# Peptides against a protein of PDB entry 9IZ0, part 56

Target 1, 345 residues: chain A of PDB entry 9IZ0
Amino acid sequence: ITCLGSNGHTYKQLVKGGNDDLRQDAVMEQVFEQVNGFLRSYRKTSQRNLSMRTYKVIPLALKTGVIEWVQDTIPLGEYLDSAHKVYHPKEWSLSTCRKLIAEKQMEDLETRLKVYDLVCRHYRPVFRHFFLESYADPVQWFTTQTNYARSTAVASVLGHVLGLGDRHGQNILIDKTSGEVIHIDLGIAFEQGKKLPVPECVPFRLTRDVVDGMGITGVEGVFRRCMEFTLETLRREEDSLLSVLEVLRYDPLFSWLISPLRRMKKQKMQLENFNQPESGNITTDASRDPKIQRNNVSGESEAERAILKVRQKLSSTLSVEASVGELIRIAQDPSYLALMFCGWS

## One batch from the design tools (peptide; made by RFdiffusion4, then SolubleMPNN)

Design b1_p11_5_s3 (from b1_p11_5, 7 letters changed)
Fold by OpenDDE base, seed 1:
Structure b1_p11_5_s3 (fold): chain B 345 residues (1-345), chain A 11 residues (1-11)
Amino acid sequence: as target 1 above (345 residues)
Amino acid sequence: RVEELVKLKLE
């Protein structure tokens, strides 16, 4: 939709309706706005303009709302699919890579690692070309690539700490003006991504293409240092962050658990990417919902577990450098990436 | 109008 603002300007907005609960997105955006306050208050993060890019979400009903249309953005996955066809036209298609990985989804780790390595050899990183194509001026190129590495570092720390799930390339936008990342569809948080049909095993998305966008230094330099400064800020503001999350514990509109409907929708989207439309009327008799024993774990107990897990991730038991080093290692580990739906790009 | 647009997407 297009809305006329009180300032006389027209704003494009996305109306999301049906099965998507935007209340969780709105709440996570509020948490990011508070964290952006902490990042502005701390000298090491403020002097680098470190922030999580946010977008406005207005929930209108249980499953309907208005989302800000972020202008001049592209989904990371859309750019990567298009760029890979241009720069590597003789390599495998994204559909071929997806097929090979999923055909081995039920196999052992050794078999999955062999297929992941095979896919990686036939699908090379291209995301560095985003910056080379979009910014002809060397100063603009360097600035936008730096902004990308900075924003990715903030999003990686926050994504880990808050347990953000569903971080596939369609849920990460790139701002074509600034080079910053914008995370969308925040309805999987507090490690609920581990309850998906394909469990999320990485703390954040740090695939080969995400690293290729950082330029020649990769994860070293800007990205690593900005992760360290962000984690240092969040550890300093632990009580403030936990106080914000405790408010959400008592919000009757916030769901600490992934809804069965959202799990089923993600399962269908994973299956529909495998079915070319062979016109077979499979009347799947929807009458056998497996009685998942509702263990009456009160929503309060799941909120308490989520907050405890955030506190554990902010623990000072390891140095900031050691903690960031381990997160970067795990996020790039082939033994985890081979288990992901799309860990190769 | 927003409520009508919401209603039109829920029908």
Scores: peptide ipSAE 0.000, ipTM 0.324, DockQ to the pose 0.035
Fold by OpenDDE base, seed 2:
Structure b1_p11_5_s3 (fold): chain B 345 residues (1-345), chain A 11 residues (1-11)
Amino acid sequence: as target 1 above (345 residues)
Amino acid sequence: RVEELVKLKLE
């Protein structure tokens, strides 16, 4: 839809109708705004303008809402598919890579690692070209690549702490003006991604293309240091962050569990993406909701477990440097990435 | 994609 604002400007907005509860997205955006307050209060993060990029979500009903259309953005996955065809026209298609990984989904880890390595050799990283193509001025190139590494570091720490799932290339936007990342579709949080048909085993997305966008230093520089400063800030503001999450414990509208319907929808979308090239028509087929009895696993017990898990991730038992080092290691580990739906890109 | 022009009052 196009909306006329009170200022006389027209704004494009996405009306999302379907089985997705946009209240979860709106709540996660509110948590990000609070975290952005903490990042502004601390000198090491404020001096670097570290923030989680946010977007406006207005839930209208249980399954309907209006989402801000973020201007001048591209989905990471859309750019990578296009750029790979340009820079590596003799390599395998994304569909070929997906097929080979899918054919081995039920095999042992050794077989899955061999197929992952094979796919990686035939589908090389290209995301560095985004910055080289988009920014002819060396100062703009350096600034935007730095902004990308900074915003990815904030999103990686915060995504790990809050247990954000479903971080595929279509749910990560790149701002073409700033180089910053914008995370969308936030309805899989608090490690509920581990309950997907293909379990999410990494703390955040740090695939080869995500690293290639950081330039010649990869993870060793702006990214690592900005993760450290972000985690240091979140550890200082632990009580404030936990207090924000405790408010959600008492929100009867917030779901701490992934709905069986959302799980089935993600399974169907994964199976369809195995059989079709990504035609960017997300036809949300409104399949009729069967009255799934909410098994009263007390939403309170799952909220308490989620908050406890956030507290554990903010523990000062390890140094900030050691904690960030381990997160980066796990996020890049082939033994986890080979198990993912698209761990190679 | 229903392109309806909705007048949102952004307060």
Scores: peptide ipSAE 0.000, ipTM 0.355, DockQ to the pose 0.024
Fold by OpenDDE base, seed 5:
Structure b1_p11_5_s3 (fold): chain B 345 residues (1-345), chain A 11 residues (1-11)
Amino acid sequence: as target 1 above (345 residues)
Amino acid sequence: RVEELVKLKLE
C-alpha cells in the first residue's frame, strides 16, 4: 500500500498477511533500537556511526501487520545470482552447486567437505563488483565499502549475541545508497536456527561473498575492529541489554521458540530443492496432524535459557579480541560451512 | 491506536 503522511510525503508500506508472526520482528527491532542507543553513547562506536540498520514493523493482528518498505535496497542473494552469471559465465550455476551440496546432506563430514571445496572452486566470489559497479567515484566507493564492513560487523556481533538464524541471502538487504546491510525476517532468534531440519552451526553469515565485499583487507580491516568495538559496547551494557530481554520474558505475545509452522515451511523448502518435478500425485493426506508432543517446556523456561545464553556470549572470560577472533574463525571454517543448508553457500 | 503505535515507532 502507499500512504500519504501528514507531512505530505508518500510512504510505500508492505501489508503482510500470512502465517509469519510479525511480533517477533517488531520486538527484535525494538531490541536493536536499544542497542543503537548503547552504540551512540560509547565514543569508540559513536565516532564510527556504528548501528544496526532497522525497519519499522507494526503488528496489527496475530498474523497481519504493516512493514516499512526499505527503499533503494536489493537482497544480497539476488545481486549475487545475477553477478555470478555476468562475471563467471563459465562456472557452475547456483542451482548446480545447491544440488551437489543437497545430494550429500546425509553423508559424513569428509564427503561434505570434498563437495563444498569442489563447489567453491567452480563458484567464485563476486560481491566486490557491487561496489565497483554502483560507485564510479573512488571516494563514494571507499565510503560505501567501509559502511558495508561496519554494518556487517555490527550485525554479525548482534546476530551472534541474540542468536539470529535464517541469515540466507534473501533475508539480508544491501542499501544501494550507503552500502549498509539490513537484516529482515527476524522470526528465528535465540539459537532456534539449531532446531531447523539442517541445524545452523555458524555464529553469523561470513561466506566468501560476504568477505569479498569487504575489499582487499577482507575481515582483517574495518570489519574485525568494528566487531571488537561493538562487542566491547555490548559487554559494558550487559545489564541494560539483559533488562530489555527480561521484559520480553513476561510478554505473553512473544515466542522464544520457533513456531511449528515456520519449521514445516523450512522443511518443505528443503524438500522442494530435492524434488525435481516428477509428476507423481503424492496425495499425502495432510490430515495426519502429527501429535507434536508439546513437551510443556514453559515459555518462561525457554526465555530464561535464552537470556542465560546471551549472558554467556557477553562473558568477559576471553578478551574482546580473542572472542572476535574465534567468532570470525568459526564463521569462515569449511568444517562448519559444509554442514549448512545448500542455500547458505 | 494504530496512529499512536506508528508515531511511537517512527519517533
Scores: peptide ipSAE 0.000, ipTM 0.330, DockQ to the pose 0.023
Fold by OpenDDE base, seed 3:
Structure b1_p11_5_s3 (fold): chain B 345 residues (1-345), chain A 11 residues (1-11)
Amino acid sequence: as target 1 above (345 residues)
Amino acid sequence: RVEELVKLKLE
């Protein structure tokens, strides 16, 4: 839908019709707005304009809402697929890489690591070219690459702390004007990504292409330092953040668990990305919504468990530097990335 | 209230 704003600007809006609960997205955006308040209050984060990029979500009903179309954006995965074909035309296709990883999904870690390494050798990073192509002026290039590293650092800390899942390249937008990342489809949070058919084992997405976009310093520059400053801010505001999450504990509309339907939908999408679409009209007879009685008692216990995990992630037992160092290590570890759906890109 | 929430989010 395109809406004319009161300011005379036309806004594209995405109407999601489906089983995806946009209330989850709207709540996570509210949490990000609160965190952005914390980031503005501290000198170390405010002087760097550290923020989680937000987008407007308006839930209209239980399963329908309007999402702001963020102008001048591209999905990371769309850019990477196009750029890889341009810069590495002799390397493997994304479909070939996906197929090889899928064929080994039930194999041991050693076999999966060998296939991951093989895929990585035939599918090299290209995301550096986004900045080189888009910004002919060296100052703009440096500024946008810096904004990318900063925004990725904030999103990585928040993604870890809140346990954001489903961080594939289509759920991460790049702002072409600023270089900032925008995370969309926030309906998998509080470590529910571990309950996907392909479990998410990393704290956030820090794949080779995500690192390649940071330029020559990779993770050892703006990114690491901005993660440290963000985590320091969140540790200081732990009680404030937990208080915001406690409000959600009592929201009967908030889902602390991935729905079985969403899990099945993600499973199907994963399988369809491995098998070429045979044009079989599977009429999904959507007519039987099983009334899963949400036992309110189960929702509260899962909320308490989620909040406890957030508190544990904000623990000051390790230094900020040590905690960030370990998160960066795990997020880049081939032993985790080889187990993921698309951990090479 | 939807218009007011839309207004509050667009300001």
Scores: peptide ipSAE 0.000, ipTM 0.322, DockQ to the pose 0.022

Design b1_p11_5_s4 (from b1_p11_5, 7 letters changed)
Fold by OpenDDE base, seed 5:
Structure b1_p11_5_s4 (fold): chain B 345 residues (1-345), chain A 11 residues (1-11)
Amino acid sequence: as target 1 above (345 residues)
Amino acid sequence: LVEELVKRKLE
């Protein structure tokens, strides 16, 4: 819809009706605004304008809401699919790469690594071209690439600490004006990504294309330093951040668990990417409702467990530099990336 | 509502 504001400007808004709980997104955006307050209060993060980019979400009902239309954006996955066809027309298609990884999903780690390494040799990074194409001026190019590395660093630390899942290329927008990343569809948080049909095993998205967008220094430049300053700020404000999350513990509208419907939807999307329509009438009688033993793990017990995991991730047992170094290592490790869903590469 | 509850818990 398009709304006329009281200021005479027109605003495009997305009315989302469906099975997605927009209250999860609205609450996570409120947590991000509080974290942005902490980042503005600390000299090391404020001097770099470090923030999590946010968007407005207004839940109207259980399954209906209004979302701000983020203008001048492109999904990372949409750009990458188009750019790979232009810059590497002789390499494998994204569909071929996904098929090869997916065919080996049930195999051992060694077999999955061999397939991942094969795909990586036939599907090279291109995301550096986003900045080269979009910004002809060298100062704009450098500024936007720096903003990209900064925003990706904040989103990576905060995404790890809050356990954000489902960080595929369609859930990460790139702002074409600033180069900043905008994370959308926040309904998989507090490590619920580990409960997906293919468990998420990396702390955040740091794929080869995400690194290629950081330029010649990769992760060792602006990105690593901005992760360190962000984690230092979150450790300093640990009690404040935990107090924010403890308010959500008593919100009867907040779900700390991935809904069965959302798990089924993700499972179906994983299966639909495999089904070319071979016309086989497999009438799988949908009548076997597996008795989902709702182990009545009270929503309170899952909230307490989620808050405990946030506290553990903010632990000062390791230095900020050591903690960030380990997160970057794990997020880029082929032994973890090869275990991810075929749509992650 | 969450911002106001957060504010009251941080005070």
Scores: peptide ipSAE 0.000, ipTM 0.390, DockQ to the pose 0.019
Fold by OpenDDE base, seed 4:
Structure b1_p11_5_s4 (fold): chain B 345 residues (1-345), chain A 11 residues (1-11)
Amino acid sequence: as target 1 above (345 residues)
Amino acid sequence: LVEELVKRKLE
């Protein structure tokens, strides 16, 4: 939809109709705005203009809402698939890589590591080209790559702390003007990504292409330092952040758990991304209803566990540098990335 | 300018 604003500007808006409850996205955006307040209040983060990029979400009903169309963006995964075909036309297709990883999904870690390494050798990083091709001016190139590294650092810390899941390349937009990342589809939070059919085992997305976009320093310098400053800010504002999350504990409309329907939808999307439609009638008789034992875990006990887990992630037991170092290590560890749906790019 | 931007990036 295109709306005319009271200011005479036309705004494109995405009307998302479907089974996705946009209230979770709206709540996470509100949490991000609060965190952006903390980042603005702290000298080390404010001096760097560190922020989580937000977008406006207006939930209209249980299954419908208006999302701000973020102009001048591209999904990271869309750019990477396109760029990989251009810069590495002799390498494997994304579909080939996905297939090989899927075929070994049930195998041991050693086998999965071998396949991950094989995929990595045949699907090289390209995301540095986004900055090189989009910005002819060296100052603009440097500025946008900086903004990318800063924005990714903030999003990585917040993504870890809030346990944001489903951080695949289609749920991460790149702003083509600023180089900043915009995280979308925020409905998998508080480590509910670990309950997906392919469990998320990394704290945030720090794949080879995500790192390649940071330039020659990779994770070192801007990204690491901005993660440190962001985590330092969040640790200082722990009580404020927890207070914001406690308000959500009492929101009867907020779901601390991934809905069975959303889980099934994400499962189908994961499977459909593996099944190119070969025209074979594989009637996968999905009639094996796994008795999802609704463990009547009260929504309250899940909220409490989620908040406790946020508190644990903000613990000052380790230095900021040590904590960030460990997060970066885990997020780049092949032993974790090999377990991911798309850990190679 | 690049050095100052790098310095502001590292600071």
Scores: peptide ipSAE 0.016, ipTM 0.470, DockQ to the pose 0.015; fails the geometry check
Fold by OpenDDE base, seed 2:
Structure b1_p11_5_s4 (fold): chain B 345 residues (1-345), chain A 11 residues (1-11)
Amino acid sequence: as target 1 above (345 residues)
Amino acid sequence: LVEELVKRKLE
């Protein structure tokens, strides 16, 4: 839809109707706005303009809402598929890579690592080309690549702390003007990604293409230092952040658990993406809502466990540098990435 | 609602 703003400007908005509870997205965006307050209050993060990019979400009903259409963006996965065809036309297709990983999904770790390595050799990183193509001016190129590394660092720390899941290339937008990342579809949080049919086992997305976009320094430089400054800020504001999350404990509309329907929808989308690479219009007919008994695992007990995990991730037991170093190591570990749906790109 | 409750808890 297009809405006329009170300022006389027209804004495009996406009306999302479906089985997705946009209230979770709206709540997570409010948490990000609060975290952005903490990042602005601390000199080391404020001096670098570190922020989680946010977008407006207005839930209208249980399964309907209006989402801000973020202008001048592209999904990371859309760019990577296009760029890979241009820069590596003799390498394997994304569909071939997905098929080979899927065929070995039930095999042992050693077999899965061999297939992951084979896929990685036939599907090389290309995301550095986004910056080289989009920004002919060297100052703009350097600025936008720096903004990408900064925004990815903030999103990586915050995504780990809040346990954000479903961080595939279609749920990460790149702003073509700033180079910043925008995370969308925030309805898998507090480590509920581990309950997906393909469990998420990395703290955040740090695949080869995500690293290739950081340029010649990779993770060593702007990215690592901005992760450190972000984690240092979140540790200082631990009580404030936990206070924000404790408000969500009392929100009867917030779900601390992934709904069985959303889990089934993600399972179906994964299976369909294995069989049909190009069918973008998955009209999931919402008509068969089985009365899945809400096992009364008290939403309160799951909220308490989620908040406890956030507190544990903010622990000062390790230095900021050691904690960030371990997160970067785990996020790049082939033994984890080989188990993921698309860990090679 | 969350923004208002957060504001009240941070005050």
Scores: peptide ipSAE 0.000, ipTM 0.402, DockQ to the pose 0.020
Fold by OpenDDE base, seed 3:
Structure b1_p11_5_s4 (fold): chain B 345 residues (1-345), chain A 11 residues (1-11)
Amino acid sequence: as target 1 above (345 residues)
Amino acid sequence: LVEELVKRKLE
């Protein structure tokens, strides 16, 4: 839908119709706005304009809402697929890489590592070219690449702390004007990504292309330092952040668990990305609503468990530098990335 | 409401 704003600007809006609860996205955006308040209050983060990029989510009903279309954005995965065809036309297609990883998804770690390495050798990083193509001026190039590394650092810390899942290249937008990342589809949080058919094993997305966009310093530049400052701010504001999450504990509309329907939908999307659509009329016999017993595992007990995990992630037992170092190590570890749906790009 | 409850818990 395109709406004319009161300011005379036309805004594209995405109407999601489906089983996705946009209230999850709206709540997570509110948490991000509170965190952005903490980042603005702390000198080390405010001096760098560190923020989580947010977008407007207006839930209209239980399963429908309006999402702001972020102008001048591209999904990371869309850019990477197009750029890879341009810069590496002799390498494997994304579909070939996906197929090989899927064919081995039930195999042992050693076999999966071999296939991951093989895919990595035939699908090289290209995300550096986003900045080189988009910004002919060296100052703009440096500024946008810096903004990318900063925004990715904030999103990585927040993504880890809040346990954001489903962080594939279609759920990460790149702002073409600023180079900043915008995370969308926030309905998998509090480590519910570990309950997906292909479990998310990394704390955040730090694949080879995500690193390639940081330029020659990779993770050892602006990214690491901005992760450190962000985590330092969140540790300082732990009680404030936990108080925000405790409000959500009592929200009967907030789901601390991935819905079985959403899990099945994500499973289908993972499987359909491997099978070329043979035009088989799968008659969606939508009729058998399996009475999945809502085990009323009290939403309160899962909320308490989620909040406890957030507190554990904010623990000052390790230095900020040590904690960030370990997160970066795990997020780049081939033993985790080889287990992911798309860990190579 | 969430913003107001958050504000009251942060004050």
Scores: peptide ipSAE 0.000, ipTM 0.393, DockQ to the pose 0.019

